# Designs tried in a protein design run: peptides against a protein of PDB entry 7PB4. Part 252

Target 1, 105 residues: chain A of PDB entry 7PB4
Amino acid sequence: KMLNIKEYKEKLLSTLGEFLEDHFPLPDRSVKKKKKNIQESSVNLITLHEMLEILINRLFDVPHDPYVKISDSFWPPYVELLLRNGIALRHPEDPTRIRLEAFHQ
Target 2, 218 residues: chain B of PDB entry 7PB4
Amino acid sequence: DALQMAVGYFEKGPIKASQNKDKTLEKHLKTVENVAWKNGLASEEIDILLNIALSGKFGNAVNTRILKCMIPATVISEDSVVKAVSWLCVGKCSGSTKVLFYRWLVAMFDFIDRKEQINLLYGFFFASLQDDALCPYVCHLLYLLTKKENVKPFRVRKLLDLQAKMGMQPHLQALLSLYKFFAPALISVSLPVRKKIYFKNSENLWKTALLAVKQRNR

## One batch from the design tools (peptide; made by RFdiffusion4, then SolubleMPNN)

Design b2_p20_6_s2 (from b2_p20_6, 10 letters changed)
Fold by OpenDDE base, seed 4:
Structure b2_p20_6_s2 (fold): chain B 105 residues (1-105), chain C 218 residues (1-218), chain A 20 residues (1-20)
Amino acid sequence: as target 1 above (105 residues)
Amino acid sequence: as target 2 above (218 residues)
Amino acid sequence: SLAEQQLRLMVEELVILEAQ
């Protein structure tokens, strides 16, 4: 049973990765909108997969404070996506913090 | 069931012939209160009673007591909330009932089954920011509801105008901070980096009940 | 969207599996 759960989990993670790449890719940096003065904040955006990994890990590593601080690497549309679908919740007192929904509780 | 009889009484209204209308009403109200605080109410019961509380069918005291016991057993239907908001538009409820409703909506927000239709009401809630009594609670609600798509230039202007009128209110700062997060280009004003957003704890009225609901649904 | 609904289901399942 445990081996089967691990294998299933690995398969699900792989499937999720592929699914996220297909349906929720990061926007190509290539839209060089020519307007010069927007400081290209060279902030490396993380994938939605990486974002979910961070959120899941935090939920299990620190269950009493499962909130992750939104960094500049968090693409705002992904944050919005997670919030609007009930996958994540915003901290009631800190808009810069989000948690994964505790679906297991 | 005593609860079904109580809900049915509120739904159908007082039978004209009862000499002891007030005693009967109080009995049924206590029944609803007792069940709601002990076990919570089913979504269907909340649908009925929430509409009654906001319809103006009963007096303000009764409506207030009904609204205070709108505690879910499991979930609140989004449709019930939409209907409730429609009653707010009709304006048959008192100002105190409106305040209590927004407090309730914030406190029960996580127990609402869906948010899609509630999100469509964003503009209505945003318009309610002009009411000084509602403003703190509406800011909290909007803080929970706000998506990037809701952050429009005209709303930013309205929030800044409200800030100019009301001063730097913590609840307004919280909402502006969120707006700046979604659309930094729309907010030229340097907002103080507040580490902690303070909303009035709307949950305090239901804190014990909400803990009990969470424990039962585990 | 359907994709967003699927995402939620996948994440939900993953969280449930991680708890186990």
Scores: peptide ipSAE 0.653, ipTM 0.559, DockQ to the pose 0.333
Fold by OpenDDE base, seed 3:
Parts: C-alpha cells; sequence; structure tokens
Structure b2_p20_6_s2 (fold): chain B 105 residues (1-105), chain C 218 residues (1-218), chain A 20 residues (1-20)
C-alpha cells in the first residue's frame, strides 16, 4: 500500500507538470526587443509547478507558519490564479505572503 | 455619548498605564464598530479615526479594525482622504494597512464629497502601481480618477512595461482601455475588447454596509 | 475555467497524498 501511494504521488506530480505546461505555460519572454539600457534585472520567473511545489513544501515543512513570501520570481498571474481558485490564501496581515490551502485538514 | 468617548480615546490616546488598557481599547473599538456598521460614522468621526488608523499610533490589528469600520453615515470629506494619503507617504503603516486603505478608498469613492484634490494626487497613486500588492486596487482607483489630462506618454509607457512584467491582468487592461479611449494615438497595441471591466470587487468587505448606507440616504 | 477547476482538484489530491 505505501509503495503504491508513493508511486501514485510521483505519477500525479508528473501528470500535474504536463498539465501545467499545457494549460498554464509561462509567457514567452522571447520578445527581447533590443532596447539597450533597461537593465531588465532578468528575474527568472518560476513555473507554476515550481510555485506549487514551494507552497506545498512550506505547508508541510513549517505548518505553524505555512506562508511563503511572494518573490519577484512569482509571476503575478499565477499568484492571482491560485488565490482566485482557493488554492492559495493571502496572509491577513502581510499581502506579500501566501499559503497553500490546507486541503488535508 | 459612547461614540464620542470612544473617538476621544483614540484621538487623545490612553492616559494612564492602567492594566485594563486592552479592555478599554477593545470596549471603545467595539463601540466604534457597532455604530459604524449600524448607522455609519459622521464625516468628522471618519476624519479623526482615518488619520489615527494610518498614523501608526496603534498596532496593525487595531488600525485594520478601525479602517474596516470607516463607513460613512452620509459623506466622507476629501480633506480626510488627502490627509490619509499623506500618512501613506510617511510609510509608518504596514503593507496590509496600505492595501486595505486603497480597497476602502475604491469602495467609498462615491461617498467622497469632492474629487478635485484627490485628482491632484493622481501622480502619487500612479507611482503605487509598482507595488504588486497595491496594483489591482490602484488600477481600480486610477480607473475612477483618470481624466484625459492624466494620460501622458510616460504613464502609457509605464503601464505597458508593467503589463509586460505582470501579463494581461484584468485590472491593468481596464486601465489601459481607458487610456486608449482618452488617447488612442498613444496606445498602438490592440487591446482585447473586454465587454466587462473586471475589477476585483473591493466592495465585498463593505457590501452590506454600503447597501445599508445607500438605503438610509434614499 | 475547467482547467482551473482541474488544477484545484489535482492540487487538493496532491496535498491529501502528502499528508498520508
Amino acid sequence: as target 1 above (105 residues)
Amino acid sequence: as target 2 above (218 residues)
Amino acid sequence: SLAEQQLRLMVEELVILEAQ
């Protein structure tokens, strides 16, 4: 039974990854219009998969403070998507922090 | 009057280091909350309490509760809003308090007696678009404030840059659509024709209270 | 959207599995 749960979890993670790539891809930043001087601090945006992984890990690793700080790597549409769908919650006192919904509780 | 005593407590601050400070504060806060939700507050009471909530005189929890009960009986003075914005510039309030204030400002916008001085603060509000937490509410506020004279090339550029960073957010798109309406020559980009302007319903926190205010003022 | 609903369900299931 335990081996089957681990395998199922791994399969679900892989399926989720593929699903996110298909339905919620990052915008192609490829339109680097060559305008010279804006040091676009090329903040590398993380995938929605990576964002969810961070949120899930934080929920289980630090259950007493399950909030993650929204970094510049967090694409704002993904944050909004998670909040809108009740997948994540904003911290009541710090709008720069979000948590995953505790679906297991 | 219980409300006058409560407002006076917040204005003057707690006099003595009494062990019952928290109980007294809670009593007065509940008095303000009860009156605000039941009847609304007078413009003078809002003037006092709004400034207190943004001054950093009390903790974030108290400030948040005060802001949530800034419900007018009739009108809000523009001067109260201008003073409140001045406190935002000082930066003593928390990020959550700033977000709540902008939500409040959007929700209460129609109850503000005048808009002339608030319109002069356009540049200040526009600068706050760079704050990701404020951006949705600031876009909504700017959507309400924007006049043709506010639509400048540099602001268009900033909005387009913000859109490039954040993607096609409904609130940003609404503001850009308004900008395109006022100055079509400045926005060459085809904006998707959204039939519905989707601002996050900032009114949700005060929806019941605002309905009650509108019913009392009919 | 349907995709957003499916995303929620998948995340919910993943969280439940992580808790087992």
Scores: peptide ipSAE 0.658, ipTM 0.383, DockQ to the pose 0.270; fails the geometry check
Fold by OpenDDE base, seed 5:
Structure b2_p20_6_s2 (fold): chain B 105 residues (1-105), chain C 218 residues (1-218), chain A 20 residues (1-20)
Amino acid sequence: as target 1 above (105 residues)
Amino acid sequence: as target 2 above (218 residues)
Amino acid sequence: SLAEQQLRLMVEELVILEAQ
């Protein structure tokens, strides 16, 4: 039973990774190299997979405060996607913090 | 069932011949109150009673008591909420009932089964920001509903105009902060970095009931 | 969208599995 759960979990993680790459890729950084001095801080956006990993880890590591602070690396459309689909919840008092939905509770 | 009789009384109206209309009304209202606070109401019961509370069929005191008892056993149907909002447009309910409804809607937001149709009502809710009595609760509702697609230049202008008129209200600041998150280019004004958003605690009326609902649905 | 619904289901299942 445990071996089957681990194997299934690994398969699910792999499938999720592929699914996210196919359906929810980061926008191509068309870095139009136009030289203008706007410090567009080249904030390295994280993948939706990495974002979900952070949220899942926080949910289980700190269940009493499962909220993650939204960083500049969080692509706003991904945050909206998670909130819109009930995958994540915004903190009631702090819009800069989100949590994963506790589907196991 | 006593609850079915009570719901049926509110739905069908008082039977003509009862001399003690007020006593019968109070009996049925107490039945609904008792069940709602102990067990919650089924989605179908909420659909019927919520519609009645906002239709203007009964007096404001009765409507207020019914609306306070709109506590779900499990879920609230989105359709019930849409119907309720439609009654707000007809204008047969009091201003106090409208405020109570928005407080209820915010408090029960997580128990509504779907949000798709409610999201289509975004423009209606946004227009209600102009009502000073509703504004705090509407800001809270919009804070829950707002998507990037809703953040438009004309809405930003309206929010800034409201802020100029009403001052830097915490609830308005919360909504503006969310708008800035979705569309930073539309909000040139430096918003104070408020780490905490303070909405009026609309859920206080139902706090005990909501805790009980969450415990039953675990 | 269908893809968004599928994403929710996969995440839900993953969270349930992590709890176990």
Scores: peptide ipSAE 0.653, ipTM 0.563, DockQ to the pose 0.322
Fold by OpenDDE base, seed 1:
Structure b2_p20_6_s2 (fold): chain B 105 residues (1-105), chain C 218 residues (1-218), chain A 20 residues (1-20)
Amino acid sequence: as target 1 above (105 residues)
Amino acid sequence: as target 2 above (218 residues)
Amino acid sequence: SLAEQQLRLMVEELVILEAQ
């Protein structure tokens, strides 16, 4: 039973990774080329996969404060997507913090 | 059962010319209140009763009592909320009922099954910011609803104008901070870095009931 | 969108599995 759950979890993680790459890729950096002058600080955006991993880990590692601070590496459309779909929740007192929905509770 | 009879009374009205209409109304209202606070109401019961509370079918006192007991057993239908908002447009409810509705909507926000149609009502809610009585609660609602796509230059201007009129209210500051988060280029003004955002009546009328709902649905 | 709904379901399932 435990082996089957672990294997299924690994398969689901793999499938999720592929799914995210196919449907929710980061925007191509190509649009940044033309507007020369604004020093767009080369903030490396993280993937939606990495964002979800951070949120899931925080939910289980720190269940009493499951909120993650939104960094500049968080692409705003991903944050909006997670919030829109009820996957994440904004902190009621701090708009810069989000948590994963506790689907297991 | 007693609840079905009570809901049916509010929906259809009194079947018989009961000589004591007020006693019958009070009996049914107490039945709804007791069940709602003890167990919560089904989504269908909320759909019916919420519509009645905002339609102007009954007096303000009755409508207020009905609205106060709109506590879900599990979920609230988004359609019920959309219908409720439509009644706000008709204007048959009192100002106090409107305030109570926005308080209810914020309190019950997580129990609403879907948000897609509610998000389409963003412009309507935003227009209600000009009402001084509604403004604190509307700011809280907008704080929950706001997406990047909602942050437009004209809305930023309106919020800054409200700030100029009312001062830097905590609820307005919360919404402006969120707007700045989504669209920093639209808000050149330095906002005070507050570690905590406070909305009016964070301790809602339903705190105990909502805790009980969450416990029953675990 | 359909993709967004699928994403939610996958994340939900993953969270449930992680809790077990």
Scores: peptide ipSAE 0.653, ipTM 0.595, DockQ to the pose 0.333

Design b2_p20_6_s3 (from b2_p20_6, 11 letters changed)
Fold by OpenDDE base, seed 2:
Structure b2_p20_6_s3 (fold): chain B 105 residues (1-105), chain C 218 residues (1-218), chain A 20 residues (1-20)
Amino acid sequence: as target 1 above (105 residues)
Amino acid sequence: as target 2 above (218 residues)
Amino acid sequence: SLADETLRLMVEELVILEAQ
């Protein structure tokens, strides 16, 4: 029974991932605009799927501190998307931390 | 062949240089319609055209006509349905297109090769119950999809609240009856014993085509 | 946007499922 729920969740996450890739893709890096000086911040941006996985896992793994620190791998538009839609909340004292909304509560 | 050219036109979009874009579009649309109603479409053709119909690439009239001719020759790929549902979420399609899609999904349900990924979209479909235009068709879809594992207390509450708002709709009662069957302890309310489950006949648009498909696949 | 609402609903469902 537990295995079926876990598998179901994993498959749901996978389906969500495909959905997110189609509708909320990362911006195509392909525009090599030759402008010199922008430090190619070598930071690999994570997908919205990966971001949600991190947030969900943190919510359940560390329920007493469900906040995730916004890293450079977090694409700012995704953070804004999650906050704007009430999917995530900022930490009241630290705007660099976000949590997933506790919809189960 | 003519069908491949038509599908290719919709996939690649109109070639810029054609002075008669509307006539070309109509020609290709008629080609797709004729083949779909006569023979059905291959799974690959449905994959391409279904995505186009829901992507908002074309106008609502064109999208509606494409969606109406999404008739399988044999099977529909589950992946095509999942992709289609993803487009519903983006909101580039009209409300009428959404209604038509759910009607199509119910009508074509038995022709979808697998249901595993579609079952994972249960929550998404359930959320669409709040749309009054979608509700009858979503209830029918959920009736086909619902497993015991999907019957949760929060969904029961939402269905009861919806019933309080909309009244005792036949389609909603059918779904609630199924929920009560799977989880009688979650539904304390007495549901009228319905001898016959009644859903709006979603198949009506495709009835003749579906009969033909079933006959060809016997 | 409708996409935004759908995203919320999907995440809500995932969280509810995870709690069980």
Scores: peptide ipSAE 0.635, ipTM 0.457, DockQ to the pose 0.444; fails the geometry check
Fold by OpenDDE base, seed 4:
Structure b2_p20_6_s3 (fold): chain B 105 residues (1-105), chain C 218 residues (1-218), chain A 20 residues (1-20)
Amino acid sequence: as target 1 above (105 residues)
Amino acid sequence: as target 2 above (218 residues)
Amino acid sequence: SLADETLRLMVEELVILEAQ
């Protein structure tokens, strides 16, 4: 039975979620780096899955301005990962904005 | 076809026996220009012509015209860019050609198929920041290329030294802001919060052509 | 890395599927 596109998409999302958890987990906050002035900005970091969801949604919701503002919840290594792999692009005039690559275009 | 003949002429060079070398050259240049602006060039054609433009095989005027028409139909090969950069190292092209190349590279950046090898050239591009004529365009290129791994203490120092020498240039501030984003601990200096980065993009020679390329590839 | 390439391919496929 050819999985309908919807079922296949759901399966892919699930597989991607598992893959991200296994290979790109958030750093455990538990590594006691020594006490000094690291302002533990208590900023809740979002998962790479959540970042991708935001970027994908923006790409389709606002295709003429598909850029998302990088918030403090965006872990910088994830931003770099996406940019390095050509999954995301930085805004040419605003370094605080990134978009997903429009692979469908 | 006329384009293949033109590309072949530039690749092989002028046949010695042609009495009207300049007329033949101009004819082939116009052919390349017309096709490039109308339809764009294939990746293979760009590979050949881009290397010719930077090799010093022809005069500066010819090289400039060739480089100005390096407009892709679809994509530019990363290998073509790497080879082009290798010619910059040989130093057979004029300063104006170097400036034009960096402008072209920034303008065409999204059309380059891969970036892995170009990213390895980061150090070479960074060294070119010392050239006052190249600096604005190199900053823009580095803004597009910079990853966290590229943000090193010695590069931060060089950028700050350059800022001390040249003042607070918008293109340099853009690059420094990106460096601060990746490595805030390396940049103790308070950078002005600029909401918008201004590169010399408004006068992109290829803006109209790039819009046409994007429209054709939709 | 292989993981990086796999991630790209998965996201690419997901975007293509979403467009459809």
Scores: peptide ipSAE 0.636, ipTM 0.463, DockQ to the pose 0.332; fails the geometry check
Fold by OpenDDE base, seed 3:
Structure b2_p20_6_s3 (fold): chain B 105 residues (1-105), chain C 218 residues (1-218), chain A 20 residues (1-20)
Amino acid sequence: as target 1 above (105 residues)
Amino acid sequence: as target 2 above (218 residues)
Amino acid sequence: SLADETLRLMVEELVILEAQ
């Protein structure tokens, strides 16, 4: 039984990875936004997969404070996507922090 | 059952032949209160009773008591909330009932099945910020509802104007901080870095009931 | 969208599995 759960989890993670790449890819940096002097701090955006991993890990590693601080590496449309779909919740007292929904509770 | 009879009484109104209308009303109101606090109400019961509480069919005291017992067993229908908001537009309910409704809406927000239609009402809720009695609770509601798409220059201006009028209220600061998060270019004003956002504890009226609902739905 | 719903379901299942 335990072996089957681990294998299923690995398969689900793989399927999720492929699904995210196909349906929710990061925008190609190739859109030449014209040179206006906005300090494009070359913030490396993380994938939605990486974002979900961070959120899931925090939920289980620190269940009493499951909130993650939104960094500049978090692509705003991904944050919005997670919030809109009820996958993540905003901290009631700090808008810069989000948590994964505790689907297991 | 007793609850069905009570809900039916509020829906259909008092039967003319009841000699003691007030005693009958009180009996049915107590029935609803007892069931709501013990077990919660079904979504259908909340749909009926919430509309009654905001329609102006009964007096303010009765409406207040009904609204205080709008505790779900499981979920609240988004449609019920949309209908309730429509009654707020008609203006037949008291100011105190409106305040209580917004407190209820914030407290029960997680139990509403969907948020799509409620999100379309964003502009209506935002317009209610000008009411001093509603403003703290509307800010809290907007804090829960606000998406990046809602953060527009004209709304930023309205919030800043409201802050200029009312002062640096914690609930306004909370909403402005969220707006700045979504659209930093629209808010040039340095907001004080508040480590904690404080809304009025709208949930206090239902705290025990909400804990019970969450325990039953686990 | 269907993609949004699928994402939610996959994440939900993953969280449930992680709790086991």
Scores: peptide ipSAE 0.635, ipTM 0.433, DockQ to the pose 0.332
Fold by OpenDDE base, seed 5:
Structure b2_p20_6_s3 (fold): chain B 105 residues (1-105), chain C 218 residues (1-218), chain A 20 residues (1-20)
Amino acid sequence: as target 1 above (105 residues)
Amino acid sequence: as target 2 above (218 residues)
Amino acid sequence: SLADETLRLMVEELVILEAQ
């Protein structure tokens, strides 16, 4: 049973990774460096996969405070996507914090 | 059962011939209240009773009591909420009933099965910000509903104008902070960095019941 | 969208599996 669950989980993670790359890719950073001197701090955006990993880990590692602070690496459309689909919830007192929905509870 | 008889009474209305109309009404109200607070109501019962509470079929006291016991056993249908909002547009309910409804909607938000149609009502809720009695609760509701697509320049202007009129209210600041998060380019004003957002605790009326619902649905 | 629903279902299943 445990081996089958592990194998299935690995397969699901692989399928999820492929699915996210196909349907929810990051915007191409190829938007031309127009030379305008505004130090747009080139914040490295993380993938939706990495974002979900952070949220899942926090849900299980700290179940009493499962909220993650939204960093500049969180692409705003991904945050909205997760909230819109009921995958994540915003903290009731801090809009800069989100949690994964506890689907197992 | 007693609950079905009570719901049926509110749905069909009082039979004209009963000499004890008030006693019968009170009996059925107590039945609904007792079941709602002990076990919650089925989605179908909430659909019927919520519609009645906002339709103006009964007096304000009765409508208030019905609305206070709109506690789900499991879920609330989004369709019931949409119908309820439709009654708010007709204007047959009191101002106090409207306030209570928004408090209820915020308190029960997580128990509503879907949000797609409620999100389409965003403009209607946003227009209700102009009502000083509703504004704190509407801000809380909008804080729960707001998506990036809802953050438009005209809404930003309206919120800033409202803040200029009402002052820097915590509930307005909470909503503006969310707007700034979704669209930082639209909000050039420095918002005070509030570490904590404070809304009026709408849940206080149902706190014990909501805890019981969450425990039963685990 | 279908993609949004699929994403939710996949994440839901992953969370359920992680709890086991």
Scores: peptide ipSAE 0.638, ipTM 0.507, DockQ to the pose 0.322

